# Ledger of designs, part 133: peptides against a protein of PDB entry 4JHK

Target 1, 212 residues: chain A of PDB entry 4JHK
Amino acid sequence: EDYKIQSFDLETQKLLKTALKDPGSVDLEKVSSVIVDQSLKDQVFSREAGRICYTIVQAEAKQTNGSVFRRNLLNRLQQEFKAREETRKRSTQEWVCLVSFICNIFDYLKVNNMPMVALVHPVYDCLFRLAQSDALKNEEEVDCLVLQLHRIGDQLEKMNVQLMDELFNLLRDGFLLQEDLSSMGRLLLLEILEFRAGGWKLSDTAQKYYYS

## One batch from the design tools (peptide; made by RFdiffusion4, then SolubleMPNN)

Design b2_p22_5_s3 (from b2_p22_5, 9 letters changed)
Fold by OpenDDE base, seed 4:
Structure b2_p22_5_s3 (fold): chain B 212 residues (1-212), chain A 22 residues (1-22)
Amino acid sequence: as target 1 above (212 residues)
Amino acid sequence: SLAEELKKKSEEDFKKFMESEE
């Protein structure tokens, strides 16, 4: 498989490629750190990072039955999660990258083909933060929120439907009541409300209306 | 609040996971 790691220098690319094939031969803490750092800067890579992380986890499990990479990765995620409010204040871009990364890890990094239960509440916490009034007024945050719900909303709902209901109550209120939403933000909220109502699928008519 | 509850549960989830991996 081809991985999009062109944003890294050649030495780091080599490190990542080696980690993907022979994780036992590299410093997996360094690898995890590099992946997280880049994911916090580049949302495009953030999605690819999920696949990369999954592959490394599988490779290490197969090679040594170890979980060093996963532990380091989640430790770093925990650190970034704890500092999420400060990150948001410092940089909206880094904040949405963080959310995207956590959601992508949830999406791709499965254990025994199951979502990591440990990430369910953190993911919901991030999405709830994006659903607050001060975040909904920022189109970049709305974009992130809606994008993640499109990607993993159905999976999250399966894990906890009550939290999903509460989240969408906030989104509905934002759509209907918040005055300082951008026109695009309001459209995105409407779209995601309809998306869930349609069973996390867009009808052909809805698809044409919004994206065509 | 729900937000505070989620924060608490999130922290607990991370903690439990890290402990289980040790």
Scores: peptide ipSAE 0.529, ipTM 0.934, DockQ to the pose 0.799
Fold by OpenDDE base, seed 3:
Structure b2_p22_5_s3 (fold): chain B 212 residues (1-212), chain A 22 residues (1-22)
Amino acid sequence: as target 1 above (212 residues)
Amino acid sequence: SLAEELKKKSEEDFKKFMESEE
């Protein structure tokens, strides 16, 4: 299997590759920190990070029946989540990377082949924050919101349809009532409204765009 | 508000998860 870790230096790549195959031979706290740090800087990597994390978790479970990596990962995630408003104020880019990372962890990091229930509310919290008026006026935040809903919206709805309904009420209101949306932002909101209304189904072309 | 409620629930969910991992 190929993992997209080209953004790391050679030494770190070696560390990650070793963690993927033999997690017991590396410092898993360091590995988790490196993955989280990079995910907060690179939204493209945040997607791959979910897959990498899942693989490491599974490898450690099989090797030692341990969960050191997952524990460290979620601990760091909790810390970043708690500071999310500060992060948003400091850097919109880091904020959307954080949201992307949390969503990708939700998408890939399954426990006993099931989504982590513990991440449902945190994910919704992030998406609801992106759906507020002050965020909807920022194209970068709208891009993030719509991208995540395309990727995990159907899964997230299965976990809590009531919250999804409320979220989309905000998106509808933003689309219809908010005056300072960009033209692209408005188009993206319309698209995601229609996407859900259509049963979360993408055309082949759209699928390539969002999931490449 | 709903937003405030979600924040609280999120914090609780993280806390519960971390406790379960200890």
Scores: peptide ipSAE 0.525, ipTM 0.933, DockQ to the pose 0.758
Fold by OpenDDE base, seed 1:
Structure b2_p22_5_s3 (fold): chain B 212 residues (1-212), chain A 22 residues (1-22)
Amino acid sequence: as target 1 above (212 residues)
Amino acid sequence: SLAEELKKKSEEDFKKFMESEE
């Protein structure tokens, strides 16, 4: 498998490659920290980071039946999550990267082929924060919100339908009632409303939006 | 509020997970 780790220096790349193949031979706390740090800077990498994390978890489980990496990863996620409001105030970019990363970990890091239950509420918390009126007026936050719902909305709904209903009530109200939405923001909200209504499948309108 | 509830549950869920991993 190919992993996009070119943004790291050569020594760090080697560290990551070793972690992927022989996790027992490296400091997995350091590896987790490096991955999280980069994911907070690069939203595109955060997607790849999910795959990397899953692979390392599987490799460690196979090699030593251990879970040191996962534990350190979740510990760091917990720390970043606790500071999420502070992060948002400091940098919208870092905030959406954090949300993206948490959602990607939820998406890729399955336990016994099931989503990590421990991440369900944190993910919803982040999405609800993005659905608040002060966030909906920011296109970067709306884009992040809609992107995550496209990726993991169906999985999240299976975990808690009531929370998903509440979330989409906010999105509907934002679409209909909020005056300071950008044109693109309003289109994105409409699209995601239709996406869920269609059973988490792309509508004809969505198809045209993304590909025309 | 729902927001407050989610925050509380999120913190609890993280804590429970970490405790289970130790």
Scores: peptide ipSAE 0.534, ipTM 0.935, DockQ to the pose 0.779
Fold by OpenDDE base, seed 5:
Structure b2_p22_5_s3 (fold): chain B 212 residues (1-212), chain A 22 residues (1-22)
Amino acid sequence: as target 1 above (212 residues)
Amino acid sequence: SLAEELKKKSEEDFKKFMESEE
């Protein structure tokens, strides 16, 4: 399987490729930092980053039964999460990339095919932040919110249905009551409301869009 | 508030995880 790392320079590509196959031979802290940094700049890469991270975690587990990479990765995530409000204030783009990355890590880094419990509240926290009125008026944030819910909403709900209910209460309120939503934002909110109501199942067209 | 509670729980969860990894 090939990983989409062409956006990195050749040296970094080599580093990542080595990490994917022989994680014990590289500085895994550096690897994690590179992945996080790029994920904060490119939301498209964030999805790929999840796969890359998963592979490195698996490779390290097989090689040494270690978890150095995961530890460094989550440590960095924790740091970025703590600074999430500052990030949002500074750059909406970086903020949505951060949310996307956390959600993708949640999606890909599973233990025994189960989501990491430690990420459940952080993910919900991010999504709740995106569901606030000041965020819903920003189409970029709405796009992010809806995208993540399409990708991991069903998993999140299984982890905590009460939080999901509360989240969707906010989304319904936004859809119905908030006046400064963009037309597209309003459509996206409606779509995601219906998506959950339909059991988190996508149409063929929507599936291509969200999982391409 | 719920939002504040989520923030608190999130921070705690991260902390607990990191401690468990050490």
Scores: peptide ipSAE 0.538, ipTM 0.936, DockQ to the pose 0.739

Design b2_p22_5_s4 (from b2_p22_5, 11 letters changed)
Fold by OpenDDE base, seed 1:
Structure b2_p22_5_s4 (fold): chain B 212 residues (1-212), chain A 22 residues (1-22)
Amino acid sequence: as target 1 above (212 residues)
Amino acid sequence: SMLDKLREQSEKDFAEFMQKEE
């Protein structure tokens, strides 16, 4: 299986490849740190990182029945989550990368084929932050919000429908009442409202309309 | 606020998870 790790230097690529196949032979704390650091810089890699993390977790569980990598990964996520407001103030790009990464870990890193319960509230926290007025006026943050809801909204709703209802109340109000939304931002909010209303599905016609 | 509640619960959830993993 091919993993998109070409953005790393050759030594780090070797480290990651070894972690994927023989996690017991490498420093898994270092591996987790490398993955998180890169995910905070590259939102595209963030999605791949989720898949990589899942593979390493499975490999370690199979090889040693251990969970060192997952523990280190979540420890780092906890640290980054705690600093999320500072990150947002410093760099919108890093902030949306962080949100994307947390959401992708939620999406890929299943435990017994179920989402990690520990990540449900952190994910909602990030999405609610993106749904605030100061964030909705920023198209980059709206893009991130809508993208994550497209990817994991159905799963997240199954974990807590009440929070999802509250989140979408904010999005509806933003769409209807907020004056400083960009045209694209308003379009994206409308689309995601319709997306959920349609059972987290979008017709071909609607898809073409919103994204052509 | 809802954000405050989510923040507090998130912090708790992380802490509980880390404690379980130790």
Scores: peptide ipSAE 0.642, ipTM 0.950, DockQ to the pose 0.766
Fold by OpenDDE base, seed 3:
Structure b2_p22_5_s4 (fold): chain B 212 residues (1-212), chain A 22 residues (1-22)
Amino acid sequence: as target 1 above (212 residues)
Amino acid sequence: SMLDKLREQSEKDFAEFMQKEE
């Protein structure tokens, strides 16, 4: 299987490739740190990171029945989550990368084909933070929010429909009442409202309207 | 607020998970 790890130097690429095939032969704490660090810098990589992490977790489980990588990964996620407000203040880009990464881990890192229940509230926390008025005025944060809901909204709703209802109440209010939204931000909010209303699907007509 | 509640619950969920992993 091909993984998109071209953003790393050759030595790190080798490390990651080895981790994917023989996780017991590498420092899995280092591997997890490298993946998280890069995910905090590159939102595009965040999605691939989820797939990479899943593969390493599965490889380690098969090889040693261990979970060292997953433990280190989630420890780092917990640390970054705790510092999320400081991260947001320092860099909007790093903040949206963090949200993207957590959402993608939720999406890919499944156990017995089930989402990790432990990540449900952290994911909602991040999305609710993005749905606050101070975040909705920032187009970069709106982009992130809408992107994640497109990717994992249906799965997340299955975990807790009440929280999803509350989240979309905020989005509706933002769309209707907030005056300092960008034109694109307002358009994206409308689209995601319609997306959920349509069962997390977008008609061909709507797709052309919003994204052409 | 809802955000405060989510923060608190998230912290608990992380803690609980980490305890299980140990």
Scores: peptide ipSAE 0.634, ipTM 0.949, DockQ to the pose 0.766
Fold by OpenDDE base, seed 2:
Structure b2_p22_5_s4 (fold): chain B 212 residues (1-212), chain A 22 residues (1-22)
Amino acid sequence: as target 1 above (212 residues)
Amino acid sequence: SMLDKLREQSEKDFAEFMQKEE
């Protein structure tokens, strides 16, 4: 498999490649740190990071039956999550990268072919934060929210439908009642409302309408 | 608030996970 790690320097690329194939031969704490750091800077990479992390986790499990990488990864994630409000205040971009990262980890990092239960509430927390009025007025945050729901909404709902209902109540209210939404933000909210209502699927017509 | 509840639960879930991983 090819992994999109060209954004790293050659030394780091080598480190990551080695981690993917022979995780026992590298400092997995360092690897996790590098991945998280880059994911917090690059939302595009954060998507790839999920896949990379899963591969490393699987490789380590197979090689040594260990979980050092996962532990370090989640430890770092916990730290970043804890500081999420500070991050949001400092940089919207970093905040949405964090949300993207945690959602992507949820998406890819399966345990026994199941989502990590420990990440369900943190993910919902992030999404609920994005669904607050102060966030909905920011198109970048709306973009992030809608993107994540497109990617993992169906999985999240399976984990907790009640929270999903509550979340979408907020989104509906935002769409209908919030005055300072951007035009695009409002359209995105409408789209995601329809997306869920359609069973987390878009019709061909809707797809063309919203993403033509 | 719901957000507060989620925060608290998230913190608990993280803590529980980390304890199990130790």
Scores: peptide ipSAE 0.642, ipTM 0.950, DockQ to the pose 0.780
Fold by OpenDDE base, seed 5:
Structure b2_p22_5_s4 (fold): chain B 212 residues (1-212), chain A 22 residues (1-22)
Amino acid sequence: as target 1 above (212 residues)
Amino acid sequence: SMLDKLREQSEKDFAEFMQKEE
């Protein structure tokens, strides 16, 4: 199976490839750091990063029954999460990459086919932050919010439906009451409201309306 | 606020996870 790691230099690619097959032979802290760093720069890679991380976790578990990589990964996520407001102020792009990455880790790193409980509140925290008025006016943040909800909304709701209800109350209020939303932003909010209302599915008619 | 609550709980959840993984 191929992984999209062409954005890294050859040495780093080798490191990642080795980690994917023989995690015990590499510095897994370094591997986790490299993955997180790149994910903070490239939102597209964030999705791939989740898959890569999952594979490394599985490989390490099978090889040594260890969890060094996961530990280092979550440690780094904790650090980035703590600094999320600073990151947002510095760079909207890095902020949405961070959110995307955390959400993708939530999506891919499952234990016994269940999401990591430890990430539920952090994910909701990020999404609630994106649902604030100062974020909803930024189309890039709205794009991120809606994208994550499309990807993991159903899973996240299963973990805590009350928080999801509250989140969508904010989104509804934003859609209805906030004046400085972009046209696309408002459209995306409406779409995601309908998406959840439809059981986290989009009808063919709705899909054509919003995306064709 | 809700954000404050989520922040606090998130910090606790991370901390608890890290303790278990040590």
Scores: peptide ipSAE 0.640, ipTM 0.950, DockQ to the pose 0.771

Design b2_p22_6_s1 (from b2_p22_6 with E4K S11A E12R E19K A21F)
Fold by OpenDDE base, seed 4:
Structure b2_p22_6_s1 (fold): chain B 212 residues (1-212), chain A 22 residues (1-22)
Amino acid sequence: as target 1 above (212 residues)
Amino acid sequence: MTFKADEEEVARLIEEDLKKFE
C-alpha cells in the first residue's frame, strides 16, 4: 500500500517503511515521535498519519501481540492535546494539523472496532475550540473544522449526541450571527449544517449546489 | 455556549484506556 511519506528524508522514510512491515525491528517510540512531529507540520501527512498509525499498530499486534507503538503514540497525543492552546497561539497551521491528527487517530485507531472512548472528549474539545468566534473568523480553522466533521462527525455523534448538538448550536450561531466570517467560511458552515441535517451525507440537491 | 474538557480527566481516561491496551 502507498503511504504519503515523501516529506521525510530518505532515512526516516526507511524507518517508517520498516515500522509498517517489521515493527519489532525499529524503535517504535522514535517512530511515534516522528509521526507526531511531522503531523504537526504537514496537514496532508496529518491526515495520512491515522492510516499509517493503524497499520503499524496492526503490524505490531500481529508480530508480537504488543502495543508499544500505540502506547507511545497516545502518550504523545496526550501531551500535544494538553498544549493545544499554546500550539494554536504559536501557529494556526500546527494547531489545525494537531486537530486533524487527533481526529484521524480517532477515526483509524479503534478498540474492537469501536472508537476509543478516551478520545471522544479531546476530539470534541478541539472542535469546540474551532467553533469559538475567535477561530471561526480564521478560514484555515473553519476549513479544518468542517473537514473533520465531514470525516468523523457521524462517529462522534454516535458517541455523544448532546455534545454534537451543542457544537452545531455554536456553528449555527456563527453562521447566522458572527459578522467577521469570510464568505467562504460562511458557505462552509452552511454546508456542514446541511451535511449533518442530511444524516452526515450530501443530498443530491446539496451535491449539485455546492460541488457542480 | 462553550465547552472545554478537563485536561486531568482526559489524561486519566487516556491512561485507563492505555492500561486496557497493555
Scores: peptide ipSAE 0.025, ipTM 0.582, DockQ to the pose 0.639
Fold by OpenDDE base, seed 1:
Structure b2_p22_6_s1 (fold): chain B 212 residues (1-212), chain A 22 residues (1-22)
Amino acid sequence: as target 1 above (212 residues)
Amino acid sequence: MTFKADEEEVARLIEEDLKKFE
C-alpha cells in the first residue's frame, strides 16, 4: 500500500515505514506521538493517519501479538480529548484537526470489523460541540462537522440512534433559527439534514447542487 | 440538548476495550 507520509522528514518517514513492516523494531510510543502530532496540524493527513494506525495495529498483532501502539495511541487521544476546549480556544484549526483525527480513528481502527465502543461517546461529544451555536457560526467548524457526518454518521447512528437524533435536532434548530450562519454553513446544514433523511445517501443531483 | 462525555468513564471504557482486543 501507498501511504502519504511525504510531509515528514526522511528519518521520520523511515520510522513510519519500519513501523508498518516491522513494528517490533521501533519505539511504538514515539510512532504514535508523531502521528498524533501531525494529525493535529493537518486535517487531510488525519484520514491517512487512521489508515496508517490500523495497519500498524495489524502488523504488531501479527508480529508480536502485542498492542503497544494502540494503547499509546488511545492514551494520547484521551489526553487530547480532555484538553479539547483549551485546544479550541487556542486554535480552531487544531480543534477541527483533533475532531477529524478522532473520527478517522473511529472509522479505521476497528476490531473484528466493529468500532471501538469506547470511542462512540468521545466522537459524539466532539460533534455536539461543533453543533453548538458558537461553533455553527464558524464555517470551518461546520465544514468539519458535516464532513465527519458524511464519513461516519451511519456508523455512529448504529451505535446510538438517540444521540444522533439529539444531534440532528440541534442541527435543524441551527438551520432554522440561528441568524449568524454563513450562506455556505446554512447550505451545508441543509445538505446534511437531507443526507441523513435519505438514509445517509445523496442523489447525484443533490451532490451537484451542494458542491458545484 | 447536548451531550458531554464523562472523561473518567471514557478512560474506563478504553481500558476495557483494550483488554478485549489483547
Scores: peptide ipSAE 0.025, ipTM 0.579, DockQ to the pose 0.771
Fold by OpenDDE base, seed 3:
Structure b2_p22_6_s1 (fold): chain B 212 residues (1-212), chain A 22 residues (1-22)
Amino acid sequence: as target 1 above (212 residues)
Amino acid sequence: MTFKADEEEVARLIEEDLKKFE
């Protein structure tokens, strides 16, 4: 199976490839740290990171019935989550990368084909933070919010429909009432409101209107 | 009301999930 890890240097690529095939032969704490660090710098990598993490978790489980990688990954994720406000203040880019990474871990890191319940509230907390007025005025944060809802909104709603309703109430209010939204931001909010209203699907007409 | 996760509760839930799936 091919993984998109070309953003790493050759030595790190080798490390990751080894972790994917023979996790017991590498330092899994180091591997998890490398993946998290890169995910916080590159939002595009975040989605691939989820897939990579899932594969390593499965490989370790099959090889040794261990969970060293998952433990280290989640511990690091928890640390970054706790520091999310400081991250946001330091760098909007790193903040949206963090949100993207958490959402992609939620999407891919499943056990017995079920999402980790522990990640539900952290994901919602991040999305609710992006739905606040001070975040909605920033296109980069709106982009992140809408992207994640497109990716995992349907799954997340199944975990807690009440929180999703509350989140979308905020998005509706932002769309209707907030004056300092960018034109693109307002467009994206409208699109995601319609997306959920349509059962997390877009009609061909709507898709063409927003993304052609 | 806007939801904000309690950091300590998140930590607890993570630990519980880790135990559940070990």
Scores: peptide ipSAE 0.026, ipTM 0.582, DockQ to the pose 0.651
Fold by OpenDDE base, seed 5:
Structure b2_p22_6_s1 (fold): chain B 212 residues (1-212), chain A 22 residues (1-22)
Amino acid sequence: as target 1 above (212 residues)
Amino acid sequence: MTFKADEEEVARLIEEDLKKFE
């Protein structure tokens, strides 16, 4: 299977390819660190990172019944999550990369084919932060918020409908009441409000845009 | 995949961190 890892140098690409096929022969802590570091820089890669992480987790489980990679991944994720406010203050781009990465790990790294319960509240916390007035005025943050809700909103709602209702109350209020939204930001909020109201169903065109 | 004991510990720590930000 082919993975999009062109952003890494050749040595790191070899490391990742080996981890995918023979995880017991590489330093899985190093592998997890490399993936997280790149995901925090490249929002596009974060989607691929989820797929890569899932494959490595499965390969390690089958090979040694181990979970070294997953443990290191989640520990690093926790560290970045704890520092999320500082990250946001330092760089909006890095902040939205962090949110994207957490959401994509939630999407791909399932437990018994179900979302990992441990990630539900962290994901919601990130989305609630993006739904605050100071974030809604930034189009880059609105883009991130709407993208994640398109990708995992239906799954999150199944995990906790009360939090989803509260989140969308904030989005509704932002759409209706906040004065300093950009035109595109306002349109995106309206679109996501209608998307949920329609049962989280995507058109064929939208399906390709968000999931390809 | 199987939820391991170490993942449960990570989950606990994450939840505790969330409470700190409330």
Scores: peptide ipSAE 0.032, ipTM 0.632, DockQ to the pose 0.069; fails the geometry check

Design b2_p22_6_s2 (from b2_p22_6, 7 letters changed)
Fold by OpenDDE base, seed 4:
Structure b2_p22_6_s2 (fold): chain B 212 residues (1-212), chain A 22 residues (1-22)
Amino acid sequence: as target 1 above (212 residues)
Amino acid sequence: MTFKADEKKVEELIEEDLKLFE
């Protein structure tokens, strides 16, 4: 398996590669910290990070039946989640990276092949924050919101349909009522509204309209 | 609308799930 870790220096790349192959031979707390830190700077990597984390978790489980990496990862995730408003105020980019990372962890790390219950509300809270008026006016936040809903919306809805209904009420209101949305932001909101209405997939007609 | 999840509750739930991983 090929992982996109070129953004790291060679020493860190070696660390990550070793963690992927032989997790017992490295400091998994350090590995988790490195992954989280980079995920907060690069949204593309934050998606890759989910896959990397999954692989390390599986490797450690197979090698030692351990969960050191996952524990450290989730602890760090919890810390970042708690500081999410501060992060948003400091850097929109870091904020959307954080949301992306949390969503990707939700997507990849399962308990008995089910999403972690502990992440359901944190994920929804992040998405609800992105759905507020002050966030919807920022295209970067709208991009993040729509991207995550495309990736994990169906899974989230299965975990709590009421919260999803409430979230999409906000998105509908934003689409219809908020005046300071960008044209692209409004288009993205419309698309995601239709995406959910279509069972979390695009119809052939919608696919042609939005992406052809 | 603001954040809906209570921070303490989220923390507790995470801790519970962490126990499942150990």
Scores: peptide ipSAE 0.024, ipTM 0.610, DockQ to the pose 0.605; fails the geometry check
Fold by OpenDDE base, seed 1:
Structure b2_p22_6_s2 (fold): chain B 212 residues (1-212), chain A 22 residues (1-22)
Amino acid sequence: as target 1 above (212 residues)
Amino acid sequence: MTFKADEKKVEELIEEDLKLFE
């Protein structure tokens, strides 16, 4: 497979490539840290990072029956999650990168094609934070929220429909009652409300309308 | 009002999912 790691220096690229092929020969804690650090800077990379992480997890399991990489990855992720409010205060960009990364790890780091239960509440907590009034007024945060719900909303709902109902109650209230939404933010909220109502699918007509 | 995630350590959370890896 082709992995998009050209943003790293050559030495780090070699490290990542080795981790993908021969994880037992590298410092997997270092590898996990590198991936997390880059994911906090580049939201686009966060999706690729999820795929890379899944591959390394599989490679280590096959090679040594180990889980050192996953443990280190999730430990670092938990640390960043715990500090999420400070991150949001410091940089909206880093905050949405963090949310994107957590959601992509949820999406890709599956076990026997099932999401890790341990990630469900952290993901919902991030999405609920994005659904608060102070976040909904920021288009960058709304973009992130809607993007993640498009990617993993159906999976999250299967894990906990009650939390999803509560989340969408907030989104509905934001759409109907909040006055300081941007035009695009309001449009995105309406779209995602319709997206879920349609069984997490969007018609071709709606696709053209909301994203033309 | 925000939902608060579980504060369990990652290792404990992973242990809860170990059966999924078997």
Scores: peptide ipSAE 0.022, ipTM 0.574, DockQ to the pose 0.671; fails the geometry check
Fold by OpenDDE base, seed 2:
Structure b2_p22_6_s2 (fold): chain B 212 residues (1-212), chain A 22 residues (1-22)
Amino acid sequence: as target 1 above (212 residues)
Amino acid sequence: MTFKADEKKVEELIEEDLKLFE
């Protein structure tokens, strides 16, 4: 398989490629740190990171029946999650990258072909934070919120429909009642409301309307 | 209505899920 790791220097690319093929021959703590660090800088990579992480986890399990990478990854993820409010205060960009990373780990890092239960509440907590009025006024945060819901909303709802209902109540109220939304933010909220209402599907006509 | 994750609970759940891989 081909992985999008061109943003790294050549040495790091080699490290990652080796981790994917022969995880026992590299420092998996270092690998996890590199992946998390880059995911906090590049939202596009944060999606790829999920796939990479899953592959490394599987490779290590197959090679040595080990879980060093996963342990280090989840430990770092937990640390970043705990510090999420400080991250948001420091940098909106890093905050949305963190959310994207957590959501993509949720999407790709499966246990017995199911999402990790441990990530359900952290993901919802992040999305609920993005759904607060102080976040909804920031288009970058709305973009992130809507993007994640498009990617994992259906899976996340299956894990806890009650929390999803509560989340969308906030989004509805934001759309209807909040005055300082950007035009695009308001449009995106409407789109995602319709997206879920349609069973997490969007017609071609609606797609063109919202994203043309 | 807002949601706030219980940090301690998250840690416990992570540990539980880690065991699923072992």
Scores: peptide ipSAE 0.024, ipTM 0.598, DockQ to the pose 0.808; fails the geometry check
Fold by OpenDDE base, seed 5:
Structure b2_p22_6_s2 (fold): chain B 212 residues (1-212), chain A 22 residues (1-22)
Amino acid sequence: as target 1 above (212 residues)
Amino acid sequence: MTFKADEKKVEELIEEDLKLFE
């Protein structure tokens, strides 16, 4: 499998590869830190980081029945989440990478094939932040919002349909009432509204319309 | 109005979830 770690230097790649196969032989706190740091810088990696993290978690569990990596990962994730407004203020790019990372962790790190309950509210909080007027005017944030909802919206709704309803109320309001949306942003909002309305699916016609 | 997650609640839930992986 390709874990898409080409963005790292060779030494770090080696570290990650070792963590993936023999987690007990590396500093898993360092590994988690490296993954989070890179996820904040690289959108491509950020969206794949969940899979990498899952693999490391599984490898450590299999090897030593340990959870050092997951603990460190979640602790760091919590720290980044708490600082999310500062991150957004500093860098929209890092902010959307953070959201992407959190959403991917939600998607991949499951317990008994269920999402971690601890991540439900943090994920919604991030998505609600992206749904605010000051964020909706930024196409990069809209892209992130819509992408995450495409990826995990159905799962999130199952965890809390009330929050999802509230979120989409904001999105509808943004679509209908906000004046400074980009054309693409408005299109994406419409698409995601229809996506959910269709049971988190797109018709072939809609797919062609929005993504051709 | 901006939605905010309960930080304390999140922390507690994370701790609980961590126990599930032990």
Scores: peptide ipSAE 0.025, ipTM 0.603, DockQ to the pose 0.783; fails the geometry check

